# Designs tried in a protein design run: peptides against a protein of PDB entry 4BOS. Part 62

Target 1, 163 residues: chain A of PDB entry 4BOS
Amino acid sequence: PVLTRTVVPADNSCLFTSVYYVVEGGVLNPACAPEMRRLIAQIVASDPDFYSEAILGKTNQEYCDWIKRDDTWGGAIEISILSKFYQCEICVVDTQTVRIDRFGEDAGYTKRVLLIYDGIHYDPLQRNFPDPDTPPLTIFSSNDDIVLVQALELADEARRRRQ
Target 2, 163 residues: chain A of PDB entry 4BOS as posed
Amino acid sequence: PVLTRTVVPADNSALFTSVYYVVEGGVLNPACAPEMRRLIAQIVASDPDFYSEAILGKTNQEYCDWIKRDDTWGGAIEISILSKFYQCEICVVDTQTVRIDRFGEDAGYTKRVLLIYDGIHYDPLQRNFPDPDTPPLTIFSSNDDIVLVQALELADEARRRRQ

## One batch from the design tools (peptide; made by RFdiffusion4, then SolubleMPNN)

Design b1_p17_2_s3 (from b1_p17_2, 6 letters changed)
Fold by OpenDDE base, seed 4:
Structure b1_p17_2_s3 (fold): chain B 163 residues (1-163), chain A 17 residues (1-17)
Amino acid sequence: as target 1 above (163 residues)
Amino acid sequence: MINPSIPDGRSGPVPAR
């Protein structure tokens, strides 16, 4: 089995498209972004005490309006929210540093999904199998450390290609 | 603090540890 990358559009919503891809088992749907943005806004609006201005960098209401725009960036806050919503660990491997940031690692989730990030763009990762009739896997056991090693190898190769 | 927004097709970074 080989861990591979699926390139999604760079349309300001690549994070949402990538998360949707992995949590839905490999469904590429860039049109998912508006609804995912609304989902995040709904969650943030539901808990203004937790999602304070200190966390958001703007008022709760301003953030909700902002994240629902089609041209605003998702980042760590959105990943954290989506991790909790989907009840899975979201692992982001960075091609610039060859490191993995794990979101939801302390929550005791049994599942993990993986994204690859280059500093400006997110793509989803999947495991491909030799048998062409076996579909790629995007949801892994939280005990599967091999996939993390493979993600680091993939990121290292990407870094090598850029220099 | 959340990332700034510009129409360049990007998503925001994650914090380094």
Scores: peptide ipSAE 0.043, ipTM 0.743, DockQ to the pose 0.112
Fold by OpenDDE base, seed 1:
Structure b1_p17_2_s3 (fold): chain B 163 residues (1-163), chain A 17 residues (1-17)
Amino acid sequence: as target 1 above (163 residues)
Amino acid sequence: MINPSIPDGRSGPVPAR
């Protein structure tokens, strides 16, 4: 088994596409972005006390309108929301720093998914198997620390290629 | 602290440690 990245389009919605890919078991669907944005907006709108201006950097309503635009970027706020929604740890390996930021790490989730991030673009990570009939794995045990090591190796290799 | 999204047409960053 080897950890690999699937390059998704750089269409302003790569975060949503990447999350959708991993949580759905390896389904590449860039058209998922509008619905994903609506999902986030709905969650934010449902709890204005939790999703305050202090967190959002704008009013709850303004954020909801903003995130539903097709040209706005997702980031840590959206990852946190999606982690809670899908009840999984979302691990983001950064190729610039070769670090992993873990979202939902304190929630006690049994599953984790992995994204790779270069400061601008998100891609999903998957474990490929030598058996062609065995589909790639995108949902890992939260106890699988080997996959985190492999993700760091991928990030380090990516960084070296840019040097 | 949650790092907010960047409204410049791309995917935003994760929090720095």
Scores: peptide ipSAE 0.052, ipTM 0.760, DockQ to the pose 0.177; fails the geometry check
Fold by OpenDDE base, seed 2:
Structure b1_p17_2_s3 (fold): chain B 163 residues (1-163), chain A 17 residues (1-17)
Amino acid sequence: as target 1 above (163 residues)
Amino acid sequence: MINPSIPDGRSGPVPAR
């Protein structure tokens, strides 16, 4: 099995497209972004005590309006929210540093998904199988540390290609 | 800690290190 990258559009919504891809088992749908943004805004609006200015960097209402714009980029805040919503670890491997940031790692989730990030763009990762009749895997066991090693290798190669 | 949004309309991509 080989861990591979699916390139999604760089349309300001690559994070949402990437998350949707992995949590839905490999469905590429860039049109999912508006609804994903609305979902996040709904979650944030529902808990203004937790999602405070200290976390959001702006008021709860300002954030909700901001994240629903089609030209704003998602990041750690949105990943954390989506991790909790989908009840899975979201592991982001950074090609600039060759490090993995694990969101939801302390929540006891049994599943993890993987994204690759280069500082401005997110893409989803998937495991391909030699058998062409076996579809790629995007949802892994949270105990599958081999996939994390493979993600680091993929990121390291990407880093070397740019240097 | 989760990084706050940055001025250019992007949120923090990773936790603060």
Scores: peptide ipSAE 0.044, ipTM 0.747, DockQ to the pose 0.161
Fold by OpenDDE base, seed 5:
Structure b1_p17_2_s3 (fold): chain B 163 residues (1-163), chain A 17 residues (1-17)
Amino acid sequence: as target 1 above (163 residues)
Amino acid sequence: MINPSIPDGRSGPVPAR
């Protein structure tokens, strides 16, 4: 079994495309971003007490209008929201630091998914199997720490390639 | 949050933790 990267389009919505890919079991749909942006805006609008200006860096309404634009970038706030929505841990391995940022790690989710981030772009990760009849795996047990080790190895290799 | 318009495709950062 090998952990591999699927390169998604660099269109300002790569985070949403990558999350959709892993939570749907390996479905690449670059057209998913508009609806995912709307979903996030709806969730944020529903809880203005938590999603305050202190958290968002702008008013609740301003954020909702902003995130629905087709050229705005998703980050930690959006990942946190999507983790809760899909009820899974989202692990982001950073190739610049060779570290994993875990979202939803204390929520008690039984599943985790993995993304790789290079500072400007997100891609999804999947586990490939030697048996060609076994499809790639994108949803892992939250107890599977081997996949985290593999993600770090993948990030370290990517880092070395840029040096 | 700053969101520049760059045609080569980008995504938002994950803050260091």
Scores: peptide ipSAE 0.041, ipTM 0.726, DockQ to the pose 0.105

Design b1_p17_2_s4 (from b1_p17_2, 7 letters changed)
Fold by OpenDDE base, seed 4:
Structure b1_p17_2_s4 (fold): chain B 163 residues (1-163), chain A 17 residues (1-17)
Amino acid sequence: as target 1 above (163 residues)
Amino acid sequence: MINKSIPYGRSGPTPPR
């Protein structure tokens, strides 16, 4: 088995497309972004005590309106929310630092998904199998640390391509 | 902390503090 990336469009919604891809088992749907943005806004609006101006950098309502725009970028806040919503650990391997940040690592989730990030763009990761009839895997056991090693290898290769 | 310096949004894998 080999870990590979699927390049999704760089259309300001790559984070949402990438998350959707991995949590849905490998479904590429760039049109998913508007609904996912609304989901974020709904969750943010539901807890103004936690999602305060200190966290959001703007008022709760302003953030909700902002994230629903089709040209705004998600980030750690969105990943944290989506991890909790989908009840899975979201592991992001950064090609700039060759480091993995694990969102939801303390929640005790049994599943993990992986994204690769280069500082501005997100892509989903998947495990391909030698058998062509076996579809790629995007949802892993949270105990599968081999996939994390493979993600680091993939990120290191990507980093070397740019150096 | 979250990187908020990018125009039209933010990015980065760094979790909220």
Scores: peptide ipSAE 0.046, ipTM 0.753, DockQ to the pose 0.127
Fold by OpenDDE base, seed 2:
Structure b1_p17_2_s4 (fold): chain B 163 residues (1-163), chain A 17 residues (1-17)
Amino acid sequence: as target 1 above (163 residues)
Amino acid sequence: MINKSIPYGRSGPTPPR
């Protein structure tokens, strides 16, 4: 088994496409972004006390309008929200720093998914199996630390290729 | 990979400040 990267379009919605890919078991659907943005806005709007200006950096309403634009990028706030919604740990391996940021790590989720990030673009990660009839795996056990090691190896390789 | 601009947006695993 090997951990591999699936390149998604760099269309300002790569985070949403990547998250959708991994949580849906390997479905590439770049058209999912508008609905993903609306989902996040709906969640934020539903709890203005928690999703305050202090958290969002703007008013609740301003954030909802902002995130629904097709040219705004998702980041840590959106990952955190999606982690809660899908009830899984979202692990982001950064190719610039060769480190993993784990969102939802304290929530006790039994599942984790992985993204790779280079500072301006997100892609999903998947485990490919030697048996061609076995589909790639995108949802891992939160106890699977081997996949985190493999993700770091991928990030380090990516970093070396750029240098 | 293409270069992208950030028109009033943000990216990355760090929340905007």
Scores: peptide ipSAE 0.042, ipTM 0.714, DockQ to the pose 0.109
Fold by OpenDDE base, seed 1:
Structure b1_p17_2_s4 (fold): chain B 163 residues (1-163), chain A 17 residues (1-17)
Amino acid sequence: as target 1 above (163 residues)
Amino acid sequence: MINKSIPYGRSGPTPPR
């Protein structure tokens, strides 16, 4: 089994597309972003005490309007929200630093999904199997640390290709 | 890998400032 990436479109919604891909078991749907943006806005709006100006960098209402635009990009706030919503760890391996940021790591989730990030673009990761009839795996056990090692190796290789 | 410009907003594992 090998961990590989699926390149999603480099549009303004690669984070959302990538998250959707992994949490839905490997479904590539670049059109998923509008609904996911609405989901983020709904959750942000539902808790203005937590999602304050200090956290958002703008008013709660302004952030909700902003994230629903088709040309704005998600980040750590969105990943954190999506981790909670889907009840899974979202692990982001960064090819620039060769580090993994684990969102939801303290929540006790039993599942984890993985994204690869290069400072600009997000792609989803999946495990491919030798049997072509076995579909790739995108949802891993939160105890599967081998997949994290493989993700780091993948990121390191990507970094070396750019050096 | 796909490279793209950053014309709008922010991206990455860092929250906006």
Scores: peptide ipSAE 0.041, ipTM 0.713, DockQ to the pose 0.104
Fold by OpenDDE base, seed 5:
Structure b1_p17_2_s4 (fold): chain B 163 residues (1-163), chain A 17 residues (1-17)
Amino acid sequence: as target 1 above (163 residues)
Amino acid sequence: MINKSIPYGRSGPTPPR
């Protein structure tokens, strides 16, 4: 078994496309972004006390209008919200720092999914199997720390290729 | 393609405050 990267379109919605890919078991659907943006805006709007200007960098209403644009990029706030929504850890391996940020790690979720991030672009990760009849795996046990090691190795290799 | 002309229109996995 090997962990591999699936390159999604380098559009402004790569985070949403990548999350959708892993939580749906390997379905590439770039058209999912508008509805995911609306979902995030809805959740943010529902809790203005938590999603304050200090967290958002702008007013709650301004953020909601901003994230619903088709040319704005998601980040930690959106990942945190999607982690809670899908009830899974979202683990992001950064190729620049070769570290993993685990969103939802203290929530007690039994499942985790993995993304790879290069400072600009997000892609989903999947485990491929030698058996051609076994489809790639995108949803892992939260106890599977081997996949995290493999993700770090993948990120480190990507970094070395740029040197 | 990614619209890099939008100031601060992108963000990474850096935790919010």
Scores: peptide ipSAE 0.044, ipTM 0.724, DockQ to the pose 0.106

Design b1_p17_3_s1 (from b1_p17_3, 11 letters changed)
Fold by OpenDDE base, seed 4:
Structure b1_p17_3_s1 (fold): chain B 163 residues (1-163), chain A 17 residues (1-17)
Amino acid sequence: as target 1 above (163 residues)
Amino acid sequence: DLAAALRAREERARAEA
């Protein structure tokens, strides 16, 4: 089996599309972003003590209004929130540094999903199997460290392509 | 609806505590 990426649209909502893809088992739905943005806003609004201006870079209410716009970008805050919501570790392999940032790594989740990030764009990762009738896997065991090695290999290859 | 799913999860978590 090999780890591959599915390129999603670069429409300002690639993070949401990518997360949705992996947590739903490989469902590509570029229209998922508005609802996911509302979900983020709901979670942020529910805990203004934790999601403070220091964390958000703006007031809680301003952030909620901002993230619900269809042209604003999600980042680490959104990934951390989505990790908690979906109860899985979200591993982001960065092609610029060939490093993996693990969100939710201390939460004790049994599942992990993987994204690939180039500094501006997110794509989902999946494991393809030799049997063409076996659908790709997007949800891995949190103990599956082989998939992390494969993700680093993908990132290294991507980096070499751009150098 | 993801917001509804969140609310349902939180309600279940409170009930199980």
Scores: peptide ipSAE 0.018, ipTM 0.568, DockQ to the pose 0.017
Fold by OpenDDE base, seed 5:
Structure b1_p17_3_s1 (fold): chain B 163 residues (1-163), chain A 17 residues (1-17)
Amino acid sequence: as target 1 above (163 residues)
Amino acid sequence: DLAAALRAREERARAEA
């Protein structure tokens, strides 16, 4: 089995496209972003005490209006919200630092999904199998540490290619 | 429909919280 990267469009919504891809078992839907943006805005608006200006970098209302634009980028806040929403760890391997940031790791989720991040763009990761009749896997056990090692190897190779 | 699926997931998440 080999962990591979699926390149999604380098538009302003690559995070949303990538998350949707992995949590839905490998479905590429570039049109998913508008509704995911609205979902995040709704969750943020529902808890202004937690999602404060200190966390958002702007007022709660300003953030909600901002994230619903089609040209704004998601980040750690959006990933943390989506982790809770989908009840899974979202593991992001960074090709610049060759480290994995795990969102939701202390929540006790039994499943994890993986993204690869280069400082600007997000892509989803999947495990391919030698049997052509076995579809790629995008949802892993939270006990599967081998996939994390493979993700680090993938990121390290990407880093070396740029050197 | 994606919107319908997202709403359904949100409803389940709220019920579990």
Scores: peptide ipSAE 0.019, ipTM 0.585, DockQ to the pose 0.021
Fold by OpenDDE base, seed 1:
Structure b1_p17_3_s1 (fold): chain B 163 residues (1-163), chain A 17 residues (1-17)
Amino acid sequence: as target 1 above (163 residues)
Amino acid sequence: DLAAALRAREERARAEA
């Protein structure tokens, strides 16, 4: 089995597309962003005490309006929210630093999904199997540390190709 | 789908309250 990336469109919604891909088991839907943006806004609006200006960098209402725009970018805040929503660890391997940022690692989730990030763009990762009739796996056990090693190797190779 | 997931989350939130 080999860990590979699926390149999603390099638009302002690549994070949402990538998360949707992995949590839905490998479904590429570049049109999923509007609904995911609304989902995040709804979650933020539901808990203004937690999602404060200090966390959001803007008022709760301003953030909700902002994230629902079709041209704003998701980042760590959105990943953390999506991790909580989908009840899974979201692991982001960074090709610039060859490090993995783990969101939800302390929540006790049994599942993890993986993204690859180059400082600008997010793509989803999946495990491909030799049997062509076996679909790629995007949802892993949170105990599967082999997939994290493979993600680091993939990121390191990507980094070396750019150096 | 997202709609189903949203409903499930809301149910979990109510159960945890």
Scores: peptide ipSAE 0.020, ipTM 0.574, DockQ to the pose 0.018
Fold by OpenDDE base, seed 2:
Structure b1_p17_3_s1 (fold): chain B 163 residues (1-163), chain A 17 residues (1-17)
Amino acid sequence: as target 1 above (163 residues)
Amino acid sequence: DLAAALRAREERARAEA
């Protein structure tokens, strides 16, 4: 088994496309972003006490209007929200630092998904199997630390290729 | 399926309340 990267479009919605891909078991849908943005806005609007200006960096309403724009980028706050929504750990391996940022790691989720990030663009990661008839895996056990090692190796290789 | 995910979230919310 090998961990591989699926390149999604470099539009302003690569985070949403990537998350959708991994949580849906490997479904590439670049048109998912508007619904994902609406979902996040709905979650944020539903709990203004938790999603305060301190958390969002802007008012609850301003954030909701902002994230629903088709040209705004998702980041850590959106990943955190999506982690909670999908009840899974979202692990982001950064090719610039060769580090993994884990979202939802303290929530006790049994599942984890992986993204690769280069400082600008997000892509989803998947495990390919030797048997061509076995579909790639995008949802891993939260106990599967081998996939994290493989993600770091993938990121390190990407970093070396740029240097 | 995003719609299915939304329904699942609603079910979890009711269970947690």
Scores: peptide ipSAE 0.019, ipTM 0.585, DockQ to the pose 0.019

Design b1_p17_3_s3 (from b1_p17_3, 9 letters changed)
Fold by OpenDDE base, seed 3:
Structure b1_p17_3_s3 (fold): chain B 163 residues (1-163), chain A 17 residues (1-17)
Amino acid sequence: as target 1 above (163 residues)
Amino acid sequence: DRAAALAAAQQERLAEA
């Protein structure tokens, strides 16, 4: 089995597209972004005590309006929210640092998904199998540390290609 | 808050790119 990257469009919504891809088992749907943004906004609006101005850097309402724009970027806050919503650990491997940032790692989720990030773009990762009839896997066991090693190797290779 | 700090850093990187 080999961990591979699926390149999604660089359309300001790559995070949402990538998350949707992995949590839905490998479905590429760039049109999912508006709904994903609204989902985030809905969750944030539902808990203004937790999602405070201190956390958001702006008022709850301002954030909700901002994240629903089609040209704004998702980041750590959005990943954290999506991790909670989908009840899975979201692991982001960074090609600039060759490090993995894990979201939801303390929640006790049994599943994890993986993204690769280069500082300005997110892509989803999947495991491909030798058997062509076996579809790629995007949802892994939270105990599968091999996939994390493979993600680091993939990121390291990407970094070397840019050097 | 770690998430807020990371989000801010990401936005800064994107703004500079």
Scores: peptide ipSAE 0.027, ipTM 0.665, DockQ to the pose 0.045
Fold by OpenDDE base, seed 2:
Structure b1_p17_3_s3 (fold): chain B 163 residues (1-163), chain A 17 residues (1-17)
Amino acid sequence: as target 1 above (163 residues)
Amino acid sequence: DRAAALAAAQQERLAEA
């Protein structure tokens, strides 16, 4: 099995498209972003005590209005929220540093999904199988450390290509 | 660009929290 990258559009919503892809088992739907933005805003609005100005960098209401814009970028806050919502660990491998940031790692989730990030763009990762009749896997066991090694290898290769 | 800066800011805020 080989871990591969699926390039999604760089349309300001690549994070949402990438997360949707992996949590839905490999469904590429760039039109998913508006609903995912609304979902995040709903979750944030529901808990103003936790999602404070200190966390958001702006008021709860301002953040909700901001994240629902189609030209704003998601980051760690949104990944954390989506990790909790989908009840899975979201692992982001960074091609700039060749490091993995794990979101939800302390929550005891049994599943993990993987994204690759280059500082300005997110793409989803998937495991391809030799059997063409076996669809790619996007949801892994949280105990599958081999996939993390493979993700680091992909990131390292990507880094070398740019340098 | 501005979008990239905002994305980075989001990452940093959570890391610091």
Scores: peptide ipSAE 0.029, ipTM 0.682, DockQ to the pose 0.043; fails the geometry check
Fold by OpenDDE base, seed 1:
Structure b1_p17_3_s3 (fold): chain B 163 residues (1-163), chain A 17 residues (1-17)
Amino acid sequence: as target 1 above (163 residues)
Amino acid sequence: DRAAALAAAQQERLAEA
């Protein structure tokens, strides 16, 4: 089995497309972004005490309107929200630093998914199998540390290619 | 790079909280 990267469009919604891809088992759907943006806005709006201006950098209402735009970028806040919603750890390997940022790591989830991030773009990661009839795996056990090592290897290779 | 700036801003806000 080999961990590989699926390049998704750089259309301002790469985070949402990437998350959707991994949590849905490898479904590439760039049209998923509007619905995911609405989902995040709904969650944020439902708890203004938790999602405060200190976290959002703007009022709750302003954030909800902002994130629903088709040209705004998601980041750590949105990843945290999606981790909670999908009840999985979201691991983001950064090619700039060759580090993994883990979201939901303290929640006790049994599953994890992986994204690769270069500072401006997110892509999903998947495990490919030699059997062509076996679909790629995108949802891993939270105990699978091998996949994290493989993700770091991918990030390191990506960094070397840019040097 | 607008994309980079926006992405960084999102990351920083969570880190600040």
Scores: peptide ipSAE 0.029, ipTM 0.679, DockQ to the pose 0.043; fails the geometry check
Fold by OpenDDE base, seed 4:
Structure b1_p17_3_s3 (fold): chain B 163 residues (1-163), chain A 17 residues (1-17)
Amino acid sequence: as target 1 above (163 residues)
Amino acid sequence: DRAAALAAAQQERLAEA
């Protein structure tokens, strides 16, 4: 089995498209972003004490309006929220540093999904199998450390190609 | 806050584009 990258459109909503892809088992749907943005805004609005200006960098209301725009980028805050919503660990391997940031790692989730990030763009990762009749896997066990090693290898190769 | 810092850094990328 080989871990591979599926390139999604760089349309300012790549994070949402990538998360949707992996949590839905490999469904590419760039049109998913508006609903996911609204979902995040709804969650943030529901807990203004937790999602404070200190965390958001703006007022709760301003953030909700901002994240629902079609041209604003999601980041760590949005990943954290989506991890909690989907009840899975979201692992982001960074091609610039060849490091993995794990969101939801202390929550005790049994599942993990993986994204690859280059500083400005997110793509989803999946495991491909030799049998062409076996569909790619996007949801892994939180105990599967092999996939993390493979993600680091993939990121290292990506970094090498850009040098 | 680490999450806020990382999110802010990404938004700066948008501003630079």
Scores: peptide ipSAE 0.028, ipTM 0.669, DockQ to the pose 0.046

